# Ledger of designs, part 6: peptides against a protein of PDB entry 6MBK

Target 1, 240 residues: chain A of PDB entry 6MBK
Amino acid sequence: GFEMVNFKEEGFGLRATRDIKAEELFLWVPRKLLMTVESAKNSVLGPLYSQDRILQAMGNIALAFHLLCERASPNSFWQPYIQTLPSEYDTPLYFEEDEVRYLQSTQAIHDVFSQYKNTARQYAYFYKVIQTHPHANKLPLKDSFTYEDYRWAVSSVMTRQNQIPTEDGSRVTLALIPLWDMCNHTNGLITTGYNLEDDRCECVALQDFRAGEQIYIFYGTRSNAEFVIHSGFFFDNNSH

## One batch from the design tools (peptide; aimed at target 1 Q161 N162 I177 G220)

Design b1_p13_2 (made by RFdiffusion4)
Pose (drawn by RFdiffusion4):
Structure b1_p13_2 (pose): chain A 240 residues (1-240), chain P 13 residues (1-13)
Amino acid sequence: as target 1 above (240 residues)
Amino acid sequence: SFPGSFPIERYFS
């Protein structure tokens, strides 16, 4: 019912190949396909996850390393997902100095500075950990772990991650949801939820989509400062 | 407006 298309404004997204009515359940993704903090713990990253206090406290960082480890694993279950991810992003981590300079004197620039410093600190910290700690000597990243790798990974996580209930429903965790995460944003209401009975992510149409029209979802009630810093885009006419 | 009881949106830290 949909195809991948490279749109000028939003980059790649989903386009309807048939008419899709509002409130139609048109997209579902089972848990098995998701990359989660739990799958990160049970992966080759597990030995390091158990020893490193930062990875235990920061599921988002755990997901970034899970992404990198699987990207460096030729036989990863998630290779189809990793190979279709973008190679670059428009998060401020990618901005030129003069592009960030336009933000001087604004409320938003402090968070740009924090993002930069946090990412650089994390890279340097984990570079040292991977190169010296025994619990990381079997990681795929020991051979090569560049700043570009880390910038890409945290950018992939921050622009795509989601909260979902745990498999039991009593906790929440962070996850990457393949296929569905290719939907771009428009104004509206959240129409994506997690179905604990079928154990899958389900998305109903936000509005009517005719064949040939791009399929959009509503990402959340975020400000443009949040969209730029964490999602890498500015949304015109953001009602929130 | 969504399936189930738990909505999914873009999560920011």
Fold by OpenDDE base, seed 1:
Structure b1_p13_2 (fold): chain B 240 residues (1-240), chain A 13 residues (1-13)
Amino acid sequence: as target 1 above (240 residues)
Amino acid sequence: SFPGSFPIERYFS
């Protein structure tokens, strides 16, 4: 019902190959396809994760390292997904000097500097960990871990991480959602939730899409975004 | 793909 397309302005996105009706479940992504904190724990990163308090405490950093490890692994299952990710991002970590100078007069400058400082500190910390920790020896990034790598991974996770339920539904965890996160943004309502019975992320169409049209979704507020777990999807005045 | 997340999402405490 859809295909991956590299659009001129938006980059990679999804295009309908047939007519899709509003509220139609057109896309689902099983948990096994997601990059999660749990998949990070089950990867080559697992031993280090089990011994590093920061990785354990900060799931987003765990995802960042998971992403880097998989990117550095030629046979990674997620290579096709990773290749669709931008090489650079429109985030403060990539701001040029002029952009930062412009922000100096704004309230955002403090957050930008804090993020930059903390990211640099994290990199320095993990650079040491990767160089010295025994459980880092098997990481594919052992001999190649640059700030640019870390900046990229952090920015990837920052822009794309989602809260999903754990396998038992008792807690929430963080995930990157391949295929789904290729959909570009439009205004509307969140039409993505998690189906615990089938253990998959589900997306219903925000509106009617005709064959050949790009499929857009609404991301919501990323910083506080959490998918609907048990209450279904929300539209104008209906719940699903 | 996702936007640049400005306001920035917290990646630090």
Scores: peptide ipSAE 0.028, ipTM 0.656, DockQ to the pose 0.061
OpenDDE base, seeds 2, 3, 4, 5: peptide ipSAE 0.025, 0.024, 0.027, 0.028; ipTM 0.656, 0.639, 0.659, 0.653

Design b1_p13_2_s1 (made by RFdiffusion4, then SolubleMPNN; from b1_p13_2, 5 letters changed)
Fold by OpenDDE base, seed 2:
Structure b1_p13_2_s1 (fold): chain B 240 residues (1-240), chain A 13 residues (1-13)
Amino acid sequence: as target 1 above (240 residues)
Amino acid sequence: HFPGSFPISLYIP
């Protein structure tokens, strides 16, 4: 019922191939297709994860390393998904000097500097871990772990991480949701949930979409400042 | 593309 299309200005998105009605379940993504903290633990990263307290404490970093490991693996199941990800982002970690100067007069500058500082510290830490930890020897990124790689992975996770339930529904975990995260943003209501019985993410249509129209979802109630800091874009029709 | 750095709390029905 949909296809991936490269839209001008918006980048990749989903286009309806048939008429979709409001509230119709048009998209679902089974757990097995998700990149999760659990899939990271079950991957080549698993042994290192089990020994590193930061990876264990920070699921977003675990996902970032999972993403890097899978990107470096030619036979990764997620290669088709990874190829849809931007090579660069409009997030603070990619801001040019002029963009930073523009923000100097705003409260956002403190968050930008915090992200720079935190990301640099994390990179320095994990560079040492990758160089010295025995379980890092099997990682495909062992000899090719750059700041640019880490910046990209952190930005990818930051812009695409979602909370989903664990398989038993007892806790929440972090996930990247392939295909679903290709939907661009519009104003509205949350129309995505997780169906534990079928063990899948489910998205219902926010509105009627005709064949040939782009399918949008609502990312949540966020200020433009939050979009800039966390998503790297402004939404002109944002209610906040 | 960028549902944002905020974990989108998927509504769990």
Scores: peptide ipSAE 0.036, ipTM 0.679, DockQ to the pose 0.117
OpenDDE base, seeds 1, 3, 4, 5: peptide ipSAE 0.027, 0.026, 0.027, 0.024; ipTM 0.656, 0.639, 0.676, 0.658; seed 1 fails the geometry check

Design b1_p13_2_s2 (made by RFdiffusion4, then SolubleMPNN; from b1_p13_2, 4 letters changed)
Fold by OpenDDE base, seed 2:
Structure b1_p13_2_s2 (fold): chain B 240 residues (1-240), chain A 13 residues (1-13)
Amino acid sequence: as target 1 above (240 residues)
Amino acid sequence: SFPGSFPISLYIP
């Protein structure tokens, strides 16, 4: 067992409520709990998604709008998850003028400017879509879609999107993985995979954790949160 | 959470 805890320095994380042994399957998240491109298509966003080529082509943007729609929906199933997300991010879109000026002396400035430009263009495009498209009238964000909203959603997805298999395992799709993505990072090995038979994300313990200790996972050496589908971890004792 | 992630993942050509 584990519980959500707000740690003083690290923000939200998971704390063990019992002793957990290394390699123990301690956390699983069924597909039905994930925010996916598919769940976006099946939500209030679905009609607009079916008519907008950019939403269809860019699953990360679809997730961003899905996140915004669910945040604006008081009865959303994902409200508890959304409330655990940071209100601001340590990403280029949140850099202050002085931080940007500091980066002007580095090659990173080109990436920052590119991200600013792309995000601004996307916002302008979708602002128009939301104002004019018939299927946007039912969106809870219809009358409240600010750049700050979009910046937050884009940053949330940018930092938390994962690749998971489709339900039939034939392709990959994008997902936000509630509860699992609350685990803070430590050095180690990838201990997360997707179990297609049970249709769930599975995480095994990187090390022994005692009751009361924070549970850490290894995010990998990647820039994005990538989910290991087939080559991640091995369960010695599959209890199923 | 995934702090310190700076990927350029959103691009409209």
Scores: peptide ipSAE 0.023, ipTM 0.647, DockQ to the pose 0.058
OpenDDE base, seeds 1, 3, 4, 5: peptide ipSAE 0.021, 0.021, 0.021, 0.022; ipTM 0.635, 0.637, 0.643, 0.641; seeds 1, 4 fail the geometry check

Design b1_p13_2_s3 (made by RFdiffusion4, then SolubleMPNN; from b1_p13_2, 4 letters changed)
Fold by OpenDDE base, seed 5:
Structure b1_p13_2_s3 (fold): chain B 240 residues (1-240), chain A 13 residues (1-13)
Amino acid sequence: as target 1 above (240 residues)
Amino acid sequence: SFPGSFPISLYLP
């Protein structure tokens, strides 16, 4: 019902190949296709994860390293997804000196400096871990782990991480959601949730889309992508 | 694509 298209202004997005009605379930992504903290634990990163307290405590960093390991793996299942990710971001970690100077007149400067400082400290820590830890020897990034790599991975996760339930629904974990996160943003309501019974992310159409139209979703006013974990899309027009 | 407007402060424990 949709196809990936490179739109001139928005970059990659999804285009409808048929008419899609409002509230129609047009897109779902099974857990097995997601990049999660759990998939990181089950990957080549798993042994290091089990021994590093920071990776264990910070799921976003675990995802960043998972992303880097998979990017460095030619046979990774997620290569097609990773190739669709931006090579650079408009996030504070990529700000040029002139942009930072401009921000010095704003309240945002403290957050920018804090983020840069924290990211640099994390890189320095993990550079040492990758060079010295026995379980890092098998990581495909061992001989090529730069600050630019880390900045990219952190920025990718920062912009694309979502909260989803664990398999048993008892906790919330972090995930990157391939294909779904290609939808560009429009104003509206959150139309994405997680179906625990089918163990998949589900997205229903925000509005009617005609064949050939770009499919947009609402990302929400979220600092982190929160799913409506509650068992149902609260659509005002749920006539059922 | 997701907008880059999510400042996440990453802290070292």
Scores: peptide ipSAE 0.021, ipTM 0.636, DockQ to the pose 0.050
OpenDDE base, seeds 1, 2, 3, 4: peptide ipSAE 0.020, 0.021, 0.021, 0.021; ipTM 0.634, 0.641, 0.641, 0.652; seed 4 fails the geometry check

## One batch from the design tools (peptide; aimed at target 1 N118 Q122 M158)

Design b1_p14_1 (made by RFdiffusion4)
Pose (drawn by RFdiffusion4):
Structure b1_p14_1 (pose): chain A 240 residues (1-240), chain P 14 residues (1-14)
Amino acid sequence: as target 1 above (240 residues)
Amino acid sequence: SIHSNMLARSIPVL
């Protein structure tokens, strides 16, 4: 019912190959396909996750290393997902100095500075941990772990991650949801939810989509400062 | 100290 298309404005997204009515359940993704903090713990990253206090406290950083470890694993279950991810992003981590200079004197620039400093600190910290701590000597990253790798990983997580209930429903966790996460954003209401009975992520159409029209979802009631800093885009006519 | 300021999308339970 859909195909991947490279749109000028949004980059790659989903386009309808048939008419899709509003409120139609047109997209579902089972839990097995998701990359989660739990799957990160049970992966080759597990030994380091159990020893490093930062990875235990920050599931978003855990997901970034999970993504890097699987990217460096030729036989990873998630290789189909990793190989279709973007190689670059428009998060401010990628901006030139003069591009950030336009934000001087604004409310938003402080968070740009924090993002930069946090990412650089994290990279330097984990570079040292990976090169020296025994619990990381079997990681794929020991051979090579560049700043570009880390910038890409945290950018992949911050522009795509989601909260979902745990498999039991009593807690929440962070996850990457393949296929569905290729939908771009438009104004509207959240139409994606987690179905605990079928144990899958389900998405109903936000609006009618004719064949040939791009399929959009509503990401959330975020400001443009949040979209630029954490999602890497500015949304014209953001009603929120 | 190590800090993070990322935002995740919230997905409701159906």
Fold by OpenDDE base, seed 3:
Structure b1_p14_1 (fold): chain B 240 residues (1-240), chain A 14 residues (1-14)
Amino acid sequence: as target 1 above (240 residues)
Amino acid sequence: SIHSNMLARSIPVL
């Protein structure tokens, strides 16, 4: 077993409530609990998705709008998950002028500027869509769609999105994985996969964890620049 | 456990 805990320096994470052995399947999340492009299509966003080429082409933007619609819906199934998400992020879209100025000496500056320009263009486009498109009238964000809302949703998706198979296994789609994405990062090997037979995400322990220890996972190979750009942090023990 | 589809959190969108 495990529990959600607020750690001083790392924020929310998972703590073992018993001894967990290396390679033990300690956590699984069925598809029905995931926020996916498919769940976005099946939501109040579905009619707009079916008519907007950008939502159809960019699954990350579809997830961002799905997250905003569900956040604005008091009876959303995902409210307990959404309430665990940060209200703000340390990602480049939240950087102050001095932080951006520091990055001007690094190779990351071009990607930061790209994120700013792309996010601003997307917001301007979708602001017009939300104001004018007939299928946007039923969205809970119709009269409340700010740049701050969009920045938050994009940053939430950027820091937490995963590729999973479609239900039939024929393609890949994007998903947010509640509960599992609370695990903080350590160096190691990827220990999470998708079981198509049982239609669930499955996580095995990277190492032995004792009762009371924090449970870490390896998010995947990243440069420190990619961690800053996509996750908002540096990882000192990053070997890449 | 061997998984058929490995998952990496936060896939970079370039």
Scores: peptide ipSAE 0.162, ipTM 0.771, DockQ to the pose 0.103
OpenDDE base, seeds 1, 2, 4, 5: peptide ipSAE 0.158, 0.031, 0.145, 0.048; ipTM 0.772, 0.676, 0.763, 0.715; seed 2 fails the geometry check

Design b1_p14_1_s1 (made by RFdiffusion4, then SolubleMPNN; from b1_p14_1, 7 letters changed)
Fold by OpenDDE base, seed 2:
Structure b1_p14_1_s1 (fold): chain B 240 residues (1-240), chain A 14 residues (1-14)
Amino acid sequence: as target 1 above (240 residues)
Amino acid sequence: DLTDNSIAREIPVL
């Protein structure tokens, strides 16, 4: 029904291989394929997670380290997904000096500086943890943990993290949703939900797509400022 | 003091 394609302007995306009708369930991702806080706890990161209060308190950071550990693991189940992720992002952590200078005239500058400061502090903290904590010794990133690594992972999570239900539906957790998040964004209505009965994320088509067309989805209502800060993109026609 | 600067998309339950 679809294939991954590297589009020149958008990067990797999904292209329809057949006609897809609006509201057709064309894409689903079982829980077992998701990168979640739970899968982080069950990975090589688990022992450290169990001992570090920050990883436990901040699920987004747990996902970031999960992503880094899996990226550094040649036999990781998620290697095919990780290889589709951008190497760099349009998020504030990647802004050039001229871009930051331009933003000085906007209210967004305070959020940008906040991200810089907080991310740097997080990196410093976890660099120390990785160097000194016994449960970090078996992490594949033990001897190679740079700010660039952390910046990438944090930005990956920032742009792609989702809140989904736990398996029993009693609570919520954070997840990266492989394959699904390869759909590039457009304006519209949310057409994605989590099916607890089948334990999978389900996406129905926002509109008709013909064979050969790129498949777009709507990730949610956000202001352009929020998209820039949290998603790394901007839409002139954003209604929010 | 570490702060979360990110937000997550909320995937609704069907």
Scores: peptide ipSAE 0.572, ipTM 0.896, DockQ to the pose 0.872
OpenDDE base, seeds 1, 3, 4, 5: peptide ipSAE 0.558, 0.571, 0.563, 0.559; ipTM 0.890, 0.891, 0.893, 0.889

Design b1_p14_1_s2 (made by RFdiffusion4, then SolubleMPNN; from b1_p14_1, 7 letters changed)
Fold by OpenDDE base, seed 3:
Formats: C-alpha cells, structure tokens, sequence
Structure b1_p14_1_s2 (fold): chain B 240 residues (1-240), chain A 14 residues (1-14)
C-alpha cells in the first residue's frame, strides 16, 4: 500500500500506492526486523557488552555500536536499512562554528556544549576499550574507529531511537524501527503502538490518504529547542 | 560523568 519516494523538500518518505483510510493499519514491523539492545547483545558485540558496564547502562550507546558493527559487516541483515540512513546529519555535533555562534544567543547553547563534551568523553573511553579489551578483537571496527564514525552512529540513534517493550512486556528497551522511520513528521496524534501479542510495531493512518499522496505520521510532541538538540531542525507547526 | 545522547520516542503498548 506504500512505496519509498524521494520528495523535493522533505527528502525520502513514504507515498501511498492506494487509497488508505483513517485508522487503517497500513504498516507493521515485527520485532525480528528491529535493531534493539537485545539484538546488539546477540551480535558480535555480545561478549564486550557483557563485560562493559557503560554499554549495559546506556542502551543508546549499545545501539550506536551495534549500528557501527552492522555497517562494517557486508553480510549484515540490516545493510538495506543502514544504506538508507544519511551519511551526515544536521544535528549539533555537525554544526560549524558560525552555527554554534548563532546558538550562543539561545538557551540551547548549554545543551550543545554538554552534548559535545559528553560525546567526546564517550569516544575517548570506548576508543581505549576497543584498543585494549580482549572481546573487542573480533569487532569489525577494531582497526577503524574514528570520531567521525562515532559521531555518525550517535546522531543516527539520537534522531531515530524509540522506547518499546521487551518481548515479555515486563520492561522497556530501545529500538530503531526500519521502514517506519521513513515516514516524515506532521502535527497530530500518535498512531503508532506496540502489539505484544503479535510482537510487532503497528502504525494506523492519521487521516485518509489518496493514492499518490505522501504518508505523514506524528512522532510525538517536543519543543523546538528539543528538536534542534535531538533532531537538528525546527518544526513550524509545533505547539510547544 | 557520561550521560545519554538524546531522548527516545515512547511507543505505547496496545
């Protein structure tokens, strides 16, 4: 019922190939297709994850390393998804000096500096871990782990990470949701949920869409400042 | 010392 299309202003998005009615379940993604903290633990990262307290405590960093390892693996199941991700982002970690200078007049500057500092510290820590830890020897990034790699992975996760239930529903975990995250954002109501019985993410249509129309979803309510810090953009129709 | 990078979207349970 939909196809991936490159739109002029929005970039890549989903277009309806048939008429879709409001509240129709048009998109679902099973857990097995998600990149999760659990899939990271079950990957080549598993041994290192089991020995590093920061990876265990910070699921977003676990996802970042999972993304880097899978990107460096030609036979990765997620290669088709990873190839759809941008090579660079408009997030603060990519800001030029003039962009940072502009933000000095805003409240966001302290968060930008904090993000720079934290990301640099994380990189320095894990660079040492990757170079010295025995379980890092089998990682495809062992001899190729640059700040640019880490910046990309962190930015990818920062802009796309979702909180979903664990398989048994007893806890929450973090996930990247392929295909679903290709939808561009609009103002409205959240129409995505997790079906534990069928173990899948489900998205229903926010409104009627005709064949040929772009499909938009609402990812959630954030302030413009939060969008700048976490997504690198302002949302014009944002009410907060 | 080390903090999370960004915030996650919350996908509600159905």
Amino acid sequence: as target 1 above (240 residues)
Amino acid sequence: DLTDNGIAREIPVL
Scores: peptide ipSAE 0.539, ipTM 0.872, DockQ to the pose 0.815
OpenDDE base, seeds 1, 2, 4, 5: peptide ipSAE 0.528, 0.537, 0.529, 0.280; ipTM 0.865, 0.870, 0.867, 0.803; seed 5 fails the geometry check

Design b1_p14_1_s3 (made by RFdiffusion4, then SolubleMPNN; from b1_p14_1, 8 letters changed)
Fold by OpenDDE base, seed 2:
Structure b1_p14_1_s3 (fold): chain B 240 residues (1-240), chain A 14 residues (1-14)
Amino acid sequence: as target 1 above (240 residues)
Amino acid sequence: DLTDNSIARVIPTL
């Protein structure tokens, strides 16, 4: 019902190959395809995760390292997904001088600088961990862990991380949702939910889409400021 | 002191 297409300006997205009606379940992603904190714990990162309090406390960073480890693994199950991710992002960590200058007169500048500072500190911490921790020896990052790598991974997670229920529904965890996050975003209503019975993320169409049209979704209610800081998106018609 | 700069989208349970 859809295909991956590289759209101008928007990058990779999904295009309908048939007519899709509003509220039609057109896309679902089973848990086994998700990159989660749990899958990170079950990967080559697991031993380090079990010994590092920061990875345990900050699931977003766990996902970032999970993403980096899988990217560096030629036989990774998630290689097809990772190859669809942008090489650069519109997040503050990638802002050029002119973009920062533009924000200097806004409240957002403080958050931008904070993000720079925090990300740098995180990198410094984990650089040391990777160099010194015994369980880091098996990581493909051991001899190749640059700030650019970390910036990319953090930005990938920042723009794409989701809170989903655990398998038993008793708790929540963090996840990247392949295929689903290929949809570019628009304003609207949330049409995505997690079906615990079938253990999959389900997305129904926000509107009617004709064959050949790009499929858009709405992933959450955020202000433009929050979108800029955390997602890199900005909608002129955003009601927030 | 490390701080989380990111927020996660909430996918509701159906």
Scores: peptide ipSAE 0.568, ipTM 0.892, DockQ to the pose 0.891
OpenDDE base, seeds 1, 3, 4, 5: peptide ipSAE 0.549, 0.562, 0.553, 0.552; ipTM 0.886, 0.889, 0.887, 0.886

Design b1_p14_1_s4 (made by RFdiffusion4, then SolubleMPNN; from b1_p14_1, 7 letters changed)
Fold by OpenDDE base, seed 3:
Structure b1_p14_1_s4 (fold): chain B 240 residues (1-240), chain A 14 residues (1-14)
Amino acid sequence: as target 1 above (240 residues)
Amino acid sequence: ELTDNSIAREIPVL
């Protein structure tokens, strides 16, 4: 009932190919198609994950390395998804000097500096791990791990990560949701949930959409400052 | 030692 389209000004999004009614289940993504901390553990990254306390404690970093490993793997199941991701982001980690100077007059500057510092520390730590740890030798990024690579992966995860239940529903984990995260954002109510019985993410339509219309969803309530810091954009219809 | 600055979206269980 939808197709991927490159929209002017908004970039990639989903367009309805038929009339979709409000509250209609038009999109679902099974767990097996998600990039999760669990899929990272089950990948070539698994041996290193089992030996590194930081990867175990910080699921966002585990996802970042999962993205990097899969990107470097020509036969990765997720290549079609990874190819849809931006090569660069408008997040603070990509800000030029003039953009940072502009933010010095705002309360966001401390968060920007924090991101720079923390990301640099993470990179320095894992650069050493990748160079010295025995289980890192099997990683496709062993001889090619730059700050630019890490910045991209961290920014990809930062802008797209979701908290979902584990398969048994006993805990929560982190996931990237392919296809679903191509929907552009609008103001409204959250219409995405996780169906544990069918083990899939489910999205129902926020409103009626006619054939040919772009499909929008509401990802959640954030301040414009939070959108800039975590997603790199302002949202005009945001009430916060 | 390392800090997470990222925020994850919360997908509710149905």
Scores: peptide ipSAE 0.585, ipTM 0.911, DockQ to the pose 0.855
OpenDDE base, seeds 1, 2, 4, 5: peptide ipSAE 0.572, 0.576, 0.570, 0.564; ipTM 0.904, 0.904, 0.904, 0.899

Design b1_p14_2 (made by RFdiffusion4)
Pose (drawn by RFdiffusion4):
Structure b1_p14_2 (pose): chain A 240 residues (1-240), chain P 14 residues (1-14)
Amino acid sequence: as target 1 above (240 residues)
Amino acid sequence: SFFEEEDEKLEELF
């Protein structure tokens, strides 16, 4: 019912190949396909996860390393997902100095500075950990772990991650949801939820989509400062 | 916000 298309404004997204009515359940993704903090713990990253306090406290950082480890693993279950991810992003981590300079004197620039400093600190910290700590000597990243790798990973996570209930429903965790996460954003209401009975992520149409029209979802009630810093885009006419 | 809380927690951890 849909195909991947490279749109000028939003980059790649989903386009309807048939008419899709509003409130139609048109997209579902089972838990097995998701990359989660739990799958990160049970992966080759597990030995380091158990020893490093930062990875235990910060599931978003855990997902970034999970993404990098699987990217460096030729036989990863998630290779189809990793190979279709973008190679670059428009998060401020990618901005030129003069592009950030336009934000001087604004409320938003402080968070740009924090993002930069946090990412650089994390990279340097984990570079040292991977090169010296025994619990990381079997990681795929020992051979090569560049700043570009880390910038890409945290940018992939921050622009795509989601909260979902745990498999039991009593907790929440962070996850990457393949296929569905290719939908771009428009104004509207959240129409994506997690179905604990079928154990899958389900998305109903936000609005009518005719064949040939792009399929959009509503990401959330975020400001443009949040969209730029954490999602890497500015949304015109953001009602929130 | 959610991201601010994560950043604050991350800075405290370091």
Fold by OpenDDE base, seed 5:
Structure b1_p14_2 (fold): chain B 240 residues (1-240), chain A 14 residues (1-14)
Amino acid sequence: as target 1 above (240 residues)
Amino acid sequence: SFFEEEDEKLEELF
């Protein structure tokens, strides 16, 4: 019902190959295809995860390391997905001085500075961990862990992380959803959810789409400031 | 905010 297309201004997105009706389930992604905290625990990162308090407490950081490990693994199942990720982002961690100066007029500036500080602290901490911890020796990033790598991974997770239920549905965890990331986003009604019975992420059409139209999805409500911080862009019509 | 919570969490973990 859709195809991946590189749109001129929006980048990679999904185009309808047939007419899609509003509320039609047109896209789903089984849990087994997701990069999750659970998949991180079951990867080469697992031993380190089991002994590091930050990895255990902060699923977003666990996903960032999982992403780095998988990127450095030629045989990773997620290589096709990882190769679709941007090499750089328009998120605050990549802002030039002029962009930061522009944000000084907004309430977002404090969050930007916090993000810079936190990311730097995390990197310094994990650099030491990777150099000294016995369970880090087998990580594919052992001898190549730069701030640029970490900034990229953190930004990738920040822009693309999703909340999903755990396998038992008892709590919420974080996931990167490979095919989900190929959709461009709009403001509106939430069109995404998780089907526990079928153990999959599900996306329903926000509206009718005709064959040849770009498909947009919406899976979270944020202010424009939060969109800048999390996704690096504004929605002009953002009512949140 | 998310970042405030993250800051607090990190301070507790470091």
Scores: peptide ipSAE 0.207, ipTM 0.849, DockQ to the pose 0.663
OpenDDE base, seeds 1, 2, 3, 4: peptide ipSAE 0.186, 0.170, 0.172, 0.202; ipTM 0.840, 0.829, 0.835, 0.841

